# Designs tried in a protein design run: peptides against a protein of PDB entry 3OGK. Part 155

Target 1, 307 residues: chain A of PDB entry 3OGK
Amino acid sequence: ATPDRLSRRFPNLRSLKLKGKPRAAMFNLIPENWGGYVTPWVTEISNNLRQLKSVHFRRMIVSDLDLDRLAKARADDLETLKLDKCSGFTTDGLLSIVTHCRKIKTLLMEESSFSEKDGKWLHELAQHNTSLEVLNFYMTEFAKISPKDLETIARNCRSLVSVKVGDFEILELVGFFKAAANLEEFCGGSLNEDIGMPEKYMNLVFPRKLCRLGLSYMGPNEMPILFPFAAQIRKLDLLYALLETEDHCTLIQKCPNLEVLETRNVIGDRGLEVLAQYCKQLKRLRIERGADEQGMEDEEGLVSQRG

## One batch from the design tools (peptide; made by RFdiffusion4, then SolubleMPNN)

Design b1_p23_2_s1 (from b1_p23_2, 12 letters changed)
Fold by OpenDDE base, seed 5:
Structure b1_p23_2_s1 (fold): chain B 307 residues (1-307), chain A 23 residues (1-23)
Amino acid sequence: as target 1 above (307 residues)
Amino acid sequence: PVVVVREIVSRNGGKGLEVEVLE
């Protein structure tokens, strides 16, 4: 479909999702420059799609200029922007979005590749947005953003229900968790094992409504921090957890209301058996092969046709 | 319930499985 055909057929379009690159491009099977540019679509949005409030670009090339044009064209009418596995932009583009789209409810940059110039975009979002419901920059590498801005967002956005972040030290997010009273989902962060301080995370207080969780680098020593509310957990993302088969079994047994599990092959057949036994409400199971599994000699760390 | 099993490519490039139980 062409942008012009879309606008002619659907002049009152409210939501647009574009997919540019095949999944194979993510694994360097296709040149990175192969795919669709959003530019012609942004032009069409600006000119003819005046009711568009939700934009989802998946595996598209997005420039800062594209983001700036989109931001100015839709302004406070833009409720959702998802830059899902996109590339070609910098944090300047994000700054433009949050500066002009002050009523944005969903902002996603998950797995996008971008150049980080500064942390101004998150600061601007913190200073002016009160509408945010979903913030997702999961599997991104921000080094210049401030946890304090995230806390401010949580304080100001009372409808904030889902936040996924990069590798913030979890202890730096204590203020955020205290402020995010309605948060239901959190993914990301960084749990850093400290042999000298094995209980450094034990006093971490999570939002009371938290039921979807994925803590990065969570090992067996940190896992107990979930136990007080494990029965409340409905979704677990263990893809980036440092849990072995036994650890999975331990955690799963404590999550009887688990509906969605995303994990690595390390769960093994034993973990799947435990899952089947204790998680009767399970609706979705995703098992990925981890990069580290090539070196695992433990047969229990594999999922077979038995599971 | 309808159970859907999908072979997937993991984020790390490996093969995986997705099982979905549809209501």
Scores: peptide ipSAE 0.058, ipTM 0.721, DockQ to the pose 0.768
Fold by OpenDDE base, seed 1:
Structure b1_p23_2_s1 (fold): chain B 307 residues (1-307), chain A 23 residues (1-23)
Amino acid sequence: as target 1 above (307 residues)
Amino acid sequence: PVVVVREIVSRNGGKGLEVEVLE
């Protein structure tokens, strides 16, 4: 399909999702003649799709100019922007989005590759947005954004329910967690082990409604911080946790209401047996191969057909 | 319950499995 054909067929389109070629797929969902660029689609959105409020680009090339055009064309009518595994833009493009789309509810750039110029985009979002429900820059690297701006967002956006971040030191997010009273989902951050202060995270207070969680670099020493609310946990992302098979077993036993688990092969058949025994509400399990575990996993840390 | 198993490409490009338990 071409952009012009889409707009002619659906002039009142409210939601658009464009998918680039999946890594495992031989064929692209978008004609190859468009080169995977969003530019022609943004042009069509700007000209003919005046009811569009939700845009999801997956594995597309997105420039700052594309983002600027989209932002100005949709302005406060844009409620959702998802840049899912996209590339080609900088934080200037993000700045344009948050400057012009002040009523945006969902902003996602998970696993996108971009050039970071400054932290202005997050600051601008913090200063002017009160509508945000979902903020997701999980598995990205930001060095110039401020955790204080994230706290401000939490304070001002009463409907904020899901936040996924990069490698913020978790202790810098104490103010954020305190402000984010309605937060249900948090992923990312950075737990940094300190041999001299092993209990530095023990007093960390999470939002009361938190039930979907993925803390990066969480090891067995930090894992106990989850125990007070483990029965409340519905989803765990353990892909970037530093947990061995036994640690998985320990945590899983404490999460009887777990519905979704995402983890690495390190869970092993033993962990899967424990999961089956204790997590009767499980609906989805995702097992990935960890990059750090390739070729060095023992049999206990492997998932076989038994599991 | 019906169990659906899918082979997937992991986030790091490796192989993975997704298991869905349907009601």
Scores: peptide ipSAE 0.058, ipTM 0.728, DockQ to the pose 0.560
Fold by OpenDDE base, seed 2:
Structure b1_p23_2_s1 (fold): chain B 307 residues (1-307), chain A 23 residues (1-23)
Amino acid sequence: as target 1 above (307 residues)
Amino acid sequence: PVVVVREIVSRNGGKGLEVEVLE
């Protein structure tokens, strides 16, 4: 399809999803020059798609100029922007979006590659937005954004239900979790082992409605922090957890209401047996191979036909 | 229930499976 044909056929389009060519992902690095350019589509949106409130770019090249044009064209009418596995922009483009689209409800840049200039975009979002429901920059590398701005967003956006972040130290998010009273989903963060303080995370208080969770680098020593609310967990993302097969079994047994599990091949046939036994509400299972698990033939950490 | 199995590509480029149970 071409932009001009789309606008002529659907002038009242509310939601648009564009997909570029599939790209290989390696260690959160995405080639900058891979995919289609959104420029001709943004031009058409700006000129002819005046009812568009939701935009989803997947595997596209997006420039700061494209984001600026989109932001100014849609302004407060833009409710959803998803930059899913996109590249080519900087945090200046994000700043333009949050400056002009003050009623945005969903902002996603999961697995996108960008140049980080500063943390102003998140600060601007924190200062002016009260509508945000979903914030997702999972699997990104922000180093200049502030956990305090995330806390401010949680305080001001009472409909905030899903937040996925990069490698924030979890202890820096204590204020965020306290403020995010309606949060149902959290993914990301960073759990850092400290041999001298093995229980440093045991006093973490999570939002009461939290039921979809993925804590990065969670090991068996940190896993017990989930046990008080494990019965209410419905989705687990364990792709970046540091759990072995038996650790999976331990956790799964405590999550009888689990509906979605995303994990690595380390779950093994043993973990799958436990999953089948204890998680009768399971609807979706995703099993990936880790980079370090490629070529490992250990039976306990291998999913076979038995599982 | 209807079970759908899909072959997927991992986030790091590895192989994987997705199993979906439909009502």
Scores: peptide ipSAE 0.060, ipTM 0.725, DockQ to the pose 0.640
Fold by OpenDDE base, seed 3:
Structure b1_p23_2_s1 (fold): chain B 307 residues (1-307), chain A 23 residues (1-23)
Amino acid sequence: as target 1 above (307 residues)
Amino acid sequence: PVVVVREIVSRNGGKGLEVEVLE
């Protein structure tokens, strides 16, 4: 409950997860100054939690000073940092983390809100890290980072298995995919439809071990790029795909080994029937109501009690 | 197998469902 009580009870704590806001609350629906600051916890980590390797902050306020203190306190002992739906920091804080924690294996800032000053943090990570296994800035808005740095990370980090990114043009990630030989999971990017060039993405080569995937803005014209390896897909994130019900049915039929599906109501009862028929290894299904589905939905795009 | 169904809050604040099959 309190930092000091935690350190006294668990002086050898290796992993810490803090949630600053209610789980049911959306980050953007709650004032930014509500939910809690990590500062007291970072202070306690620095002073008393000397074996801490993994830190996960969820829906908390994190300043650059907090990140700097954490980075210097844990240095190469920090293996995992997850800034999950956090706010209050800038890319300077990220730079401090990657500068001081050169053996970091997992760096996550998914759905975090931050001020972007430059792309130096990713460049620094690319230049000095060889330990990275998971990089996740999914659903973030980085405009100043370079896909070339991502490629360098892939080349230097042989254990890189999961990468989730923002809205990089997928064609700019060709070098990254080529370098990321052991990549098993990729989410994000941006597929941009070109009516004049329907085969724009058909020659895209994915890592051979890729089995967890979520391509943003993937429409029915781009979907065929998955068909050559659809049988090995185990997890799909279709939340940001531009697929209709029939497109879902088409793709699902080609993924008999699917274990996890995340999608929107657009899958419909029809898509769920197809899923039940073809995906016998399914373990988890998440269905969200899409932002574009706030209006009147047709029956086919609805999930009912039948599903 | 045990099937667990949960109501969830979507990323956009809407309602959703999560279905988990436990081994």
Scores: peptide ipSAE 0.059, ipTM 0.716, DockQ to the pose 0.690

Design b1_p23_2_s2 (from b1_p23_2, 14 letters changed)
Fold by OpenDDE base, seed 4:
Structure b1_p23_2_s2 (fold): chain B 307 residues (1-307), chain A 23 residues (1-23)
Amino acid sequence: as target 1 above (307 residues)
Amino acid sequence: MEVIERRIVSSKGGEGLEIEVRE
C-alpha cells in the first residue's frame, strides 16, 4: 500500500508504526536516506487520519517540517510519538510537538540522531504537560536540557511511570526522583566515580515504586545504592554498567525477583550460573558484546554453552 | 516502494497498523 491509500483502507486507524531502514543501515552499510522519509506518510496522516493517536517511526528520516505538520494536524489528539532510531530533525521539531500536542502521554526518541539547538522543548513540555506517562530519550546526547525541567515534569505529570534519559549527572536528578512518586522505570543518567569521595551516591533516594532500572556507568562502588531495594527490581539494564563478572554475581544474588536482565558478555558463565540459582522468575536475558570485550581475553567473562 | 503491512487490533478498540517501508 502507498501512503495515499492508507486512509481509504483504514479510516479509523488509531495507531501507526512505520519501519524504514533495515538494521544493516545502522552499521553504515546502507545510505542514510535509504528506507525513506516520513514526509508522504505525515501528509496522509495530516490530511486524512483524524482518529490517529499513536505514531511510531522506526529508522526513518524525519524533518522538523514533518514534525511540525504532524503536531499541528493531530494536536492534543496525539497521545504517543516514538522517534525510534530516527534522524533528520532538530530540537525545533521536538519543540513543535510539545507545543501543539499538550496531552501527549508518550514521547520517545531513543537512539535517534538529531541536531540540538536548545533545551526549549523540554522546558515547554514541563510548563504545559500534565499527561505524560513515558519519556524516553535513552542513548541520545542532549547537552542543553535542564534537569530542573525534568523535575517539573515529574511534579506535574502524576502518571509518569517510565523515564529514560541521556547522560545527566545522577545527583542532578535528586529533585526529579523525589518528585517522581509513581516512577517505575528509570534508565540512563551518569555515575561519575570520585576517588576522593567513594560514597558520593550512597544517599541517593530512588522512587519507592522503582523496579526497572538501568544506571549508566555504574561501577562496583556505586552498585550498593541498589541494595536497599534490590529485591524489588524486576528489570536490570547493565549494558552501560561498569561491572565485572564478580560484581554481576553480587548484584544478581540480591535480585531474586529479576525478570529481565540486559547485560554484556562480561557476566560470564559464572554470572549465568548465579543468575540461574537466584533468579527463578527470569523471563528474558539479553547478552551483548561490549566494544571493550571484543578481544575475548577474559575467559571468566565469556558466555559459553555452559552458562 | 514496497510496503509490508501488519494489522494490529488494539485492546482498546482501535485499529493499529505496522508498515515496513522498503525501497
Scores: peptide ipSAE 0.297, ipTM 0.794, DockQ to the pose 0.025
Fold by OpenDDE base, seed 2:
Structure b1_p23_2_s2 (fold): chain B 307 residues (1-307), chain A 23 residues (1-23)
Amino acid sequence: as target 1 above (307 residues)
Amino acid sequence: MEVIERRIVSSKGGEGLEIEVRE
């Protein structure tokens, strides 16, 4: 069906998900301009889909003009916007969304590519939103946003349960963690090892309800910060952790309630054995091939067909 | 432009639609 027929076929549509680019585009084999533009769909949404509350664009080309039109058309009726692996917009487009959609509950731009002009969009969100439940800009590159605005969001949004961020220094997020009393999920940040200060992160206090976690660049020296609440962890994202096989074994043994594990091939057969022994509630396991597979000839760190 | 439509029934009783746009 064409975009112009969407409203006639689905007059009461509440949720729309558009998928554009083929998976092959992820390998840079296809030009960045290859894929579906959201423009004709945004036009249809703006003109005719008055009940639409949730919009999810995946691997689409999205312009600032598209975001501005969507924002003005849906305003406070927009509850969810997901820009999943999208491109073509700037932070001006994000600013328009948060300015006009003040009751947005879910804002996602995970793995999206954009031009960063300033940090005003996050500041505006912090100043005016009290409804936010999910904020996700995981695997993005923001250099001009402030951790103070993230803290303000946590203070003002009492229903905030999931936050995924880029490479914020974890110590800059101390105020955020203190304010985010109902936070259940956190992913991202940056742990920076300091050989001269091995206890640099030992005083870090996490939200009491935190049970889904993925800390970027977490090594074996930082891993002990999880031990006080490891028993309540249900989901671990270790894709960007700097843990070896033995480190995985150590951590997994402390997480008996683990339901979801995402990690790299470094877990090895030994790690899988430990996982099977200690994590009886495990529902989902994702193992990705890390770039490190080229260098570690160590036989012990590979998942074999026996596992 | 090939459009593949999939109906997603929202748990909240709203009509949901997933559209795959193939160029």
Scores: peptide ipSAE 0.246, ipTM 0.773, DockQ to the pose 0.025
Fold by OpenDDE base, seed 1:
Structure b1_p23_2_s2 (fold): chain B 307 residues (1-307), chain A 23 residues (1-23)
Amino acid sequence: as target 1 above (307 residues)
Amino acid sequence: MEVIERRIVSSKGGEGLEIEVRE
């Protein structure tokens, strides 16, 4: 469908998901003549889609101007914005969104590429939003945002259930975790090994309802911090964990209620056997190619067709 | 563990397999 016909076909559209051309697909949802830019779609949204509450752009080019137009057009009616693997914007665009869309419930920019100018967008979100349920800037790099703003968001947004972040030092998020009483999902952060302080993270307290988790750079020394609540874990993201095959086995055995596992091929056939043995509720398994394939000759660190 | 559906998933970290499994 062309942007200009969208409102004619769906005048009461509540949600829109636009996908750029998939890498593996010869066919796409967006005509090639639009070049993957959201601009013509944002124009249509702004002018004609008055009931639109949810916007999801995947693999699209999004400018600050596009975000600004969208923000002003939808304002507090915008409940969901997902910039999924998008590019072309800066934090100014994000600032516009959070400034004008003060009732936004879901804000996602996972795997998006952007220019970071400042941390004002997160501060503005912290100061004015009480509706946020999902915040996701996983696999992004923000250096200018404050963990205190994240804590403020947790304190003010009672319905906050899912937060995925970049490389925050986990110890800087202690206040956030204490405030995020209803948090069910957390991904990201940064665990940094300190040989001089082996117990650095042992006193880390997670939200009581946490059941979906992915800690970046978690090694075998840090892994025990999960053991007290491993039985309640339903989803694990181990893509950025520093766990070997045996570490996977150890952790998986402690997660009998695991439903979703995302990991690297380092899990190996051994890890898959353990998974099958202990995780009877498993619904989805994602195994990605890891950097370890290039260096490890160990057959146990590879997933074969037997798994 | 039974494989119901297998899909190729693309991520920033590389391509992988997503497998829907049932008992």
Scores: peptide ipSAE 0.052, ipTM 0.505, DockQ to the pose 0.493; fails the geometry check
Fold by OpenDDE base, seed 3:
Structure b1_p23_2_s2 (fold): chain B 307 residues (1-307), chain A 23 residues (1-23)
Amino acid sequence: as target 1 above (307 residues)
Amino acid sequence: MEVIERRIVSSKGGEGLEIEVRE
């Protein structure tokens, strides 16, 4: 199928997901610009797919011009845009999206590579959107956006249920958490250990419905902030946590309703045993080998086929 | 309305894109 035939075959298309760049491109086995340009697809969407509400680009090359065309063509009819591991755009493209698509419900740019010009896109989103349900720029590096805009979004978007961010200092997100009354999922942020102030984060108040969580750089000293609501946690992302095997065991045993766990190899066989013992509702387990664990492997930090 | 998911693969010799379509 070619882009120009898409509308003829699917005149009532509501959702489109494009997957580009083969896995080989991730390892520089082929040129980075091998295929994967969304331009011809955006042209087709803009001209002919009048009922399209959801667009998901995965591993695609997306330019600011592509985003601008898409934004103007779909406007308030666009409910979902996912730029999943995409590249080629700047924050100007994001600004165009949020400017023209004021009723967008899901905006994702997780693991995308972009040039950051300013934080205007998030500010514009905060000023004009009341429909947002999911905001995800996890594993991205935005240095010019404001936590205050996140708070504004939370205040204005009462259906906001999932937010994944970069490395904001968690204390700067206190206002956000207070405003995000219906938030169920949060990932990202940055916890910074302070030896002189061990209780730095103990007064953090999380949204009451929070059940899917991943706090970046959470160490054993910060981990207790989860204990008051650990029983309601359904999903944990510990990929960027600073927890050792024993810390994993401590946390896992406090999460009897855990359904999804994502962590590093540091969990070890011991952690997996604890997981099996205490988390009877577990549905999905993801274990990755962290870069920091290379050369630091010990017996407990290794996951074997024992489980 | 029942969502029908269809997989469309680009033509042979194309960019090797996969398209998931939901109506």
Scores: peptide ipSAE 0.153, ipTM 0.625, DockQ to the pose 0.035

Design b1_p23_2_s3 (from b1_p23_2, 13 letters changed)
Fold by OpenDDE base, seed 5:
Structure b1_p23_2_s3 (fold): chain B 307 residues (1-307), chain A 23 residues (1-23)
Amino acid sequence: as target 1 above (307 residues)
Amino acid sequence: MKVTVRRIVSSKGGEGLEVVVEE
């Protein structure tokens, strides 16, 4: 489809989702440079799609100029922007979005590749947005953003229900968790094991409504921090957890209301058996085999045809 | 109850399975 045909056919379009690269690109089956630029679409949005409030770019090339144009064209009418596995932009582009789209409700950059110039975009978002419901920069690398800005966002955005972040030290997010009273979903962070302080995370206080969770680098020593509210957990993302098969079994047994589990092959047949036994409300199970797991000969951590 | 199993591509480029249980 061409942008011009879309606008002619659907002048009152409210939501647009574009996909630039197939999943096969993840296996290096397709050159990395294969994909679509959002530029022609942004041009069309700016000129002819005046009711567009939701934009989802998946595996597209997005420049700062594209983001700036989009931001200015839609301004406070833009409610959702998802840069899903996109590339080509910097944090300057994000700054433009949050500067001009002050009523944005969903902002996603999950798995996008970008150049980080500074943390101004998150600061600007913190200073001016009160509408945010979903913030997701999961599986991204931000080194220049401030946890304090995230806390400010939580304080100001009372409808904030889902936040997924990169590798923030989880202890730096204590203020955020205290402020995010309505938060239902949290993914990311970084749990860093300290042999000298095995209980350094035991005093973490999570939002009372938290039921969808994925803590990065959570090991068996940190896992007990979930136990007080494990029965409340409906979704677990264990893709980046450092849990072995037995750890999975331990945690799963404590999550009888689990509906969605995302994990790695390390769960094994044993973990799947435990899952079937204790998680009767399970609706979705995702098991990934990481590229790095090819070398781990841990036969016990494999899912067979039995599971 | 409908159970659907599909192959998925992981974020890290690995293979995966997704099982969806629909009532």
Scores: peptide ipSAE 0.101, ipTM 0.786, DockQ to the pose 0.703
Fold by OpenDDE base, seed 2:
Structure b1_p23_2_s3 (fold): chain B 307 residues (1-307), chain A 23 residues (1-23)
Amino acid sequence: as target 1 above (307 residues)
Amino acid sequence: MKVTVRRIVSSKGGEGLEVVVEE
C-alpha cells in the first residue's frame, strides 16, 4: 500500500499500523538503518488523515523531523504513539511529541534505537501530561532520564496502568511505586546483587493492583519479594530474570492464577510440569532461547518433547 | 479450546516458541 492510496480510500482512518522489514537482532544490537522510512506516511498523515489518533510504527526509520511533523499535525488528537523497534530519531523528537501531544495516553518506544541528548522529554511529559495510561520504553538505553520524573508522572496520571522501563535501579523507583496507585503492569528496572546486603529489596512495596510483572536481573535471593502477592500475578516476564530451573518451579507454584508466562529455555521440562500442575489458567507461554544459549545442552534446563 | 504454536525470534536474536491457548 502507498500513503496516497490509503488516505484516498480511508480518509477517516483513526488507527494506523505500519510494519517495516524484520530486523536482524544480534546481541541486543539493532541496525539503525534497517527498515522503511516513515516520512512519506507522516506527510500523508499531516495532510489528509485528520482523524488519526493512533499511530504504530514497527521496525521503521523515524527521524526527528518526522516526529516533529507528526506532533504538530495531530497535537492533542494523538492518543497513541508506538515506536516499536524503530530507529533514526533522538530524544529531541520525543520532546516534540510530548510537548505538542499533551493528551497522549500511550507512548511506546520499546526496543527502539535512538541518540540520547538529554532527559527533557520525560521531564516535559511529567510536567504537562495527566492522561497517560501506558508508558513503555522497555529494552531501551536511557541514561539521562530521572526516576523522579517517573514518580511525577505516576502522581499526575491517575489512569496510569502499565509502565515498562529500562535499567532503573529498583530502589530508585520506590517513590514511583508508591505514587502509581492504579498500576497493574510493571516491567524492567534493575535488581543489583549486593553480597553485603542480601535483603536490600525485601522492604519494597509494590502497587496493590500489580498483576503483570517482569523484574530484570531478579535472582533467587530477590524472588521472595513477589511471594506476598504471587497469588494475584497473572503475567510474568522472566526473560531477563536470573532464575534457574528449580527457581522457576518455586515461583510458579506460588502463582496459581498465572495466565501468561514469558521465559527462557532454562525452565526445562521440570518447570513445564510444575506449570501444568499449578497454573490451570495459563493462556500463553513464550519460551525463548537466546543466541548465547544456543548449544547449551544442560538437560535440566532444556525443554524437550516431554515438556 | 484452540491451541496455537508458533516459532518466534527473541530480542537477542535467539529462537523461541510461543503457545497460545484460546477458549
Scores: peptide ipSAE 0.082, ipTM 0.773, DockQ to the pose 0.610
Fold by OpenDDE base, seed 3:
Structure b1_p23_2_s3 (fold): chain B 307 residues (1-307), chain A 23 residues (1-23)
Amino acid sequence: as target 1 above (307 residues)
Amino acid sequence: MKVTVRRIVSSKGGEGLEVVVEE
């Protein structure tokens, strides 16, 4: 409940997960600055939680000063930092983390809101880190980072198994995919349809161990790039794919080992029937109704009580 | 086999359904 009580009760705490703002904040019902500052917790971590290796902030306000203090306090002992849907920091804070925490294994800032000053944090990470296993800035807006730094990270971090990125053009990640020999999970990127060049992505080579995948803006013309390894896919994130119901059916039929599917309501009852028929190892299904889909309720793209 | 169904709220404010199948 309070930082001081936590440290007294669990002086040898190795992992801390904090959840700040309630879900109501997602609906703009709570001011952005209402509670959820990590500062008191970072102070307690710095002073009393000397064995802490993993920090997960969810929906918290995190300043660059907080990140700097955390980085200096934990240094190479920090193995995991997750800024999950956090706000209030800039890329300077990220730079401090990667500069001081050179043995970080997991760095996540998925859905975080930040001010981007430059791409130095990713460059610094590329130059000095060899321990990275998970890098996740999915659903973020980085415009100043280099895909070349991502390639360097893949080359230097032999244990890199999961990478989730923003809107990189997939063709700019060819070098990354070639270098990331042990990559099992990839999400993000950007597939850009070119009517004049339908085979634009057909020569894209994915890492051999890739089994968890979510390509953003993947349409039916790009979907065939998955077919050569569809049988090894265990997790699909289709939330940001541009697939219709029939496209879902086509892809699902090719993924008999699918365990986790995340998609939109566009899968429909038809897609769910196909899923039940072909994906006998399915363990988790997530169906979201996008805010934008409220207007395009084609009857075929609705999940009914049958599903 | 245990099936759990729950409503979820997406990060974008959308409604969703999560189905978890446990052995």
Scores: peptide ipSAE 0.092, ipTM 0.781, DockQ to the pose 0.692
Fold by OpenDDE base, seed 1:
Structure b1_p23_2_s3 (fold): chain B 307 residues (1-307), chain A 23 residues (1-23)
Amino acid sequence: as target 1 above (307 residues)
Amino acid sequence: MKVTVRRIVSSKGGEGLEVVVEE
């Protein structure tokens, strides 16, 4: 399908999802002749798709100019923008989006690769947006954004329910967590072990409705911070946790209402047995084999056909 | 109860498994 064919068939289209790379299970792809660039689609959106409020680009090349054009064309009508595993843009493009689309509810750039020029985009979002429900820049690297802006967003956006971030020091997010009263999901951050102060995170207070969680670099020393609300947890992302098989078993036993678990092969057959025993509400299990763990795990920390 | 198992590509480029349990 071409952009022009889409607009002719569906002039009142409200949601568009484009995928740049085919997978065996996915046939809903853009033609290869478009080179994976969003440019022709953005042009078509700007000209002919006036009802479009949700855009999802996956594995596409997106330039700052594309983002600027999209932002100006849709303005406050744009409610959702997902740059999922995209590349080719800078934070200037993000700035344009948040400047012009002040009613945006979902902004995602998870696993996208971009050049960071400054933190202005997050500041602008903090200063003007009150509609945000989902903010996701998980598995990205920002060095120039301020945790204070994230706190401001939480304070101003009463409907904020899901936030996924990069490598913010968790202690810098104390104000954010306090402000984010309706937050249900949090992923990312950075837990940094301090041998001289092993309990530095023990007083961390999470939002009361938090039930979907993934703390990066959480080790066994930090894991107890979850225990007070472990029974409330519905989803765990342990892909970037520093937990061994036994730690998994300990945590899983405390999460009887777990519905979704994402983890690495380190959970092992033993962890899977514990999961089956204690997590009767489990609906989805994702086990990844990290490249950094290949061949370094013992047999106990491996998932076999038994598990 | 329906159980679906599929192989996936991990975020780090490795292999993975996804198990979905549906009522």
Scores: peptide ipSAE 0.091, ipTM 0.782, DockQ to the pose 0.583

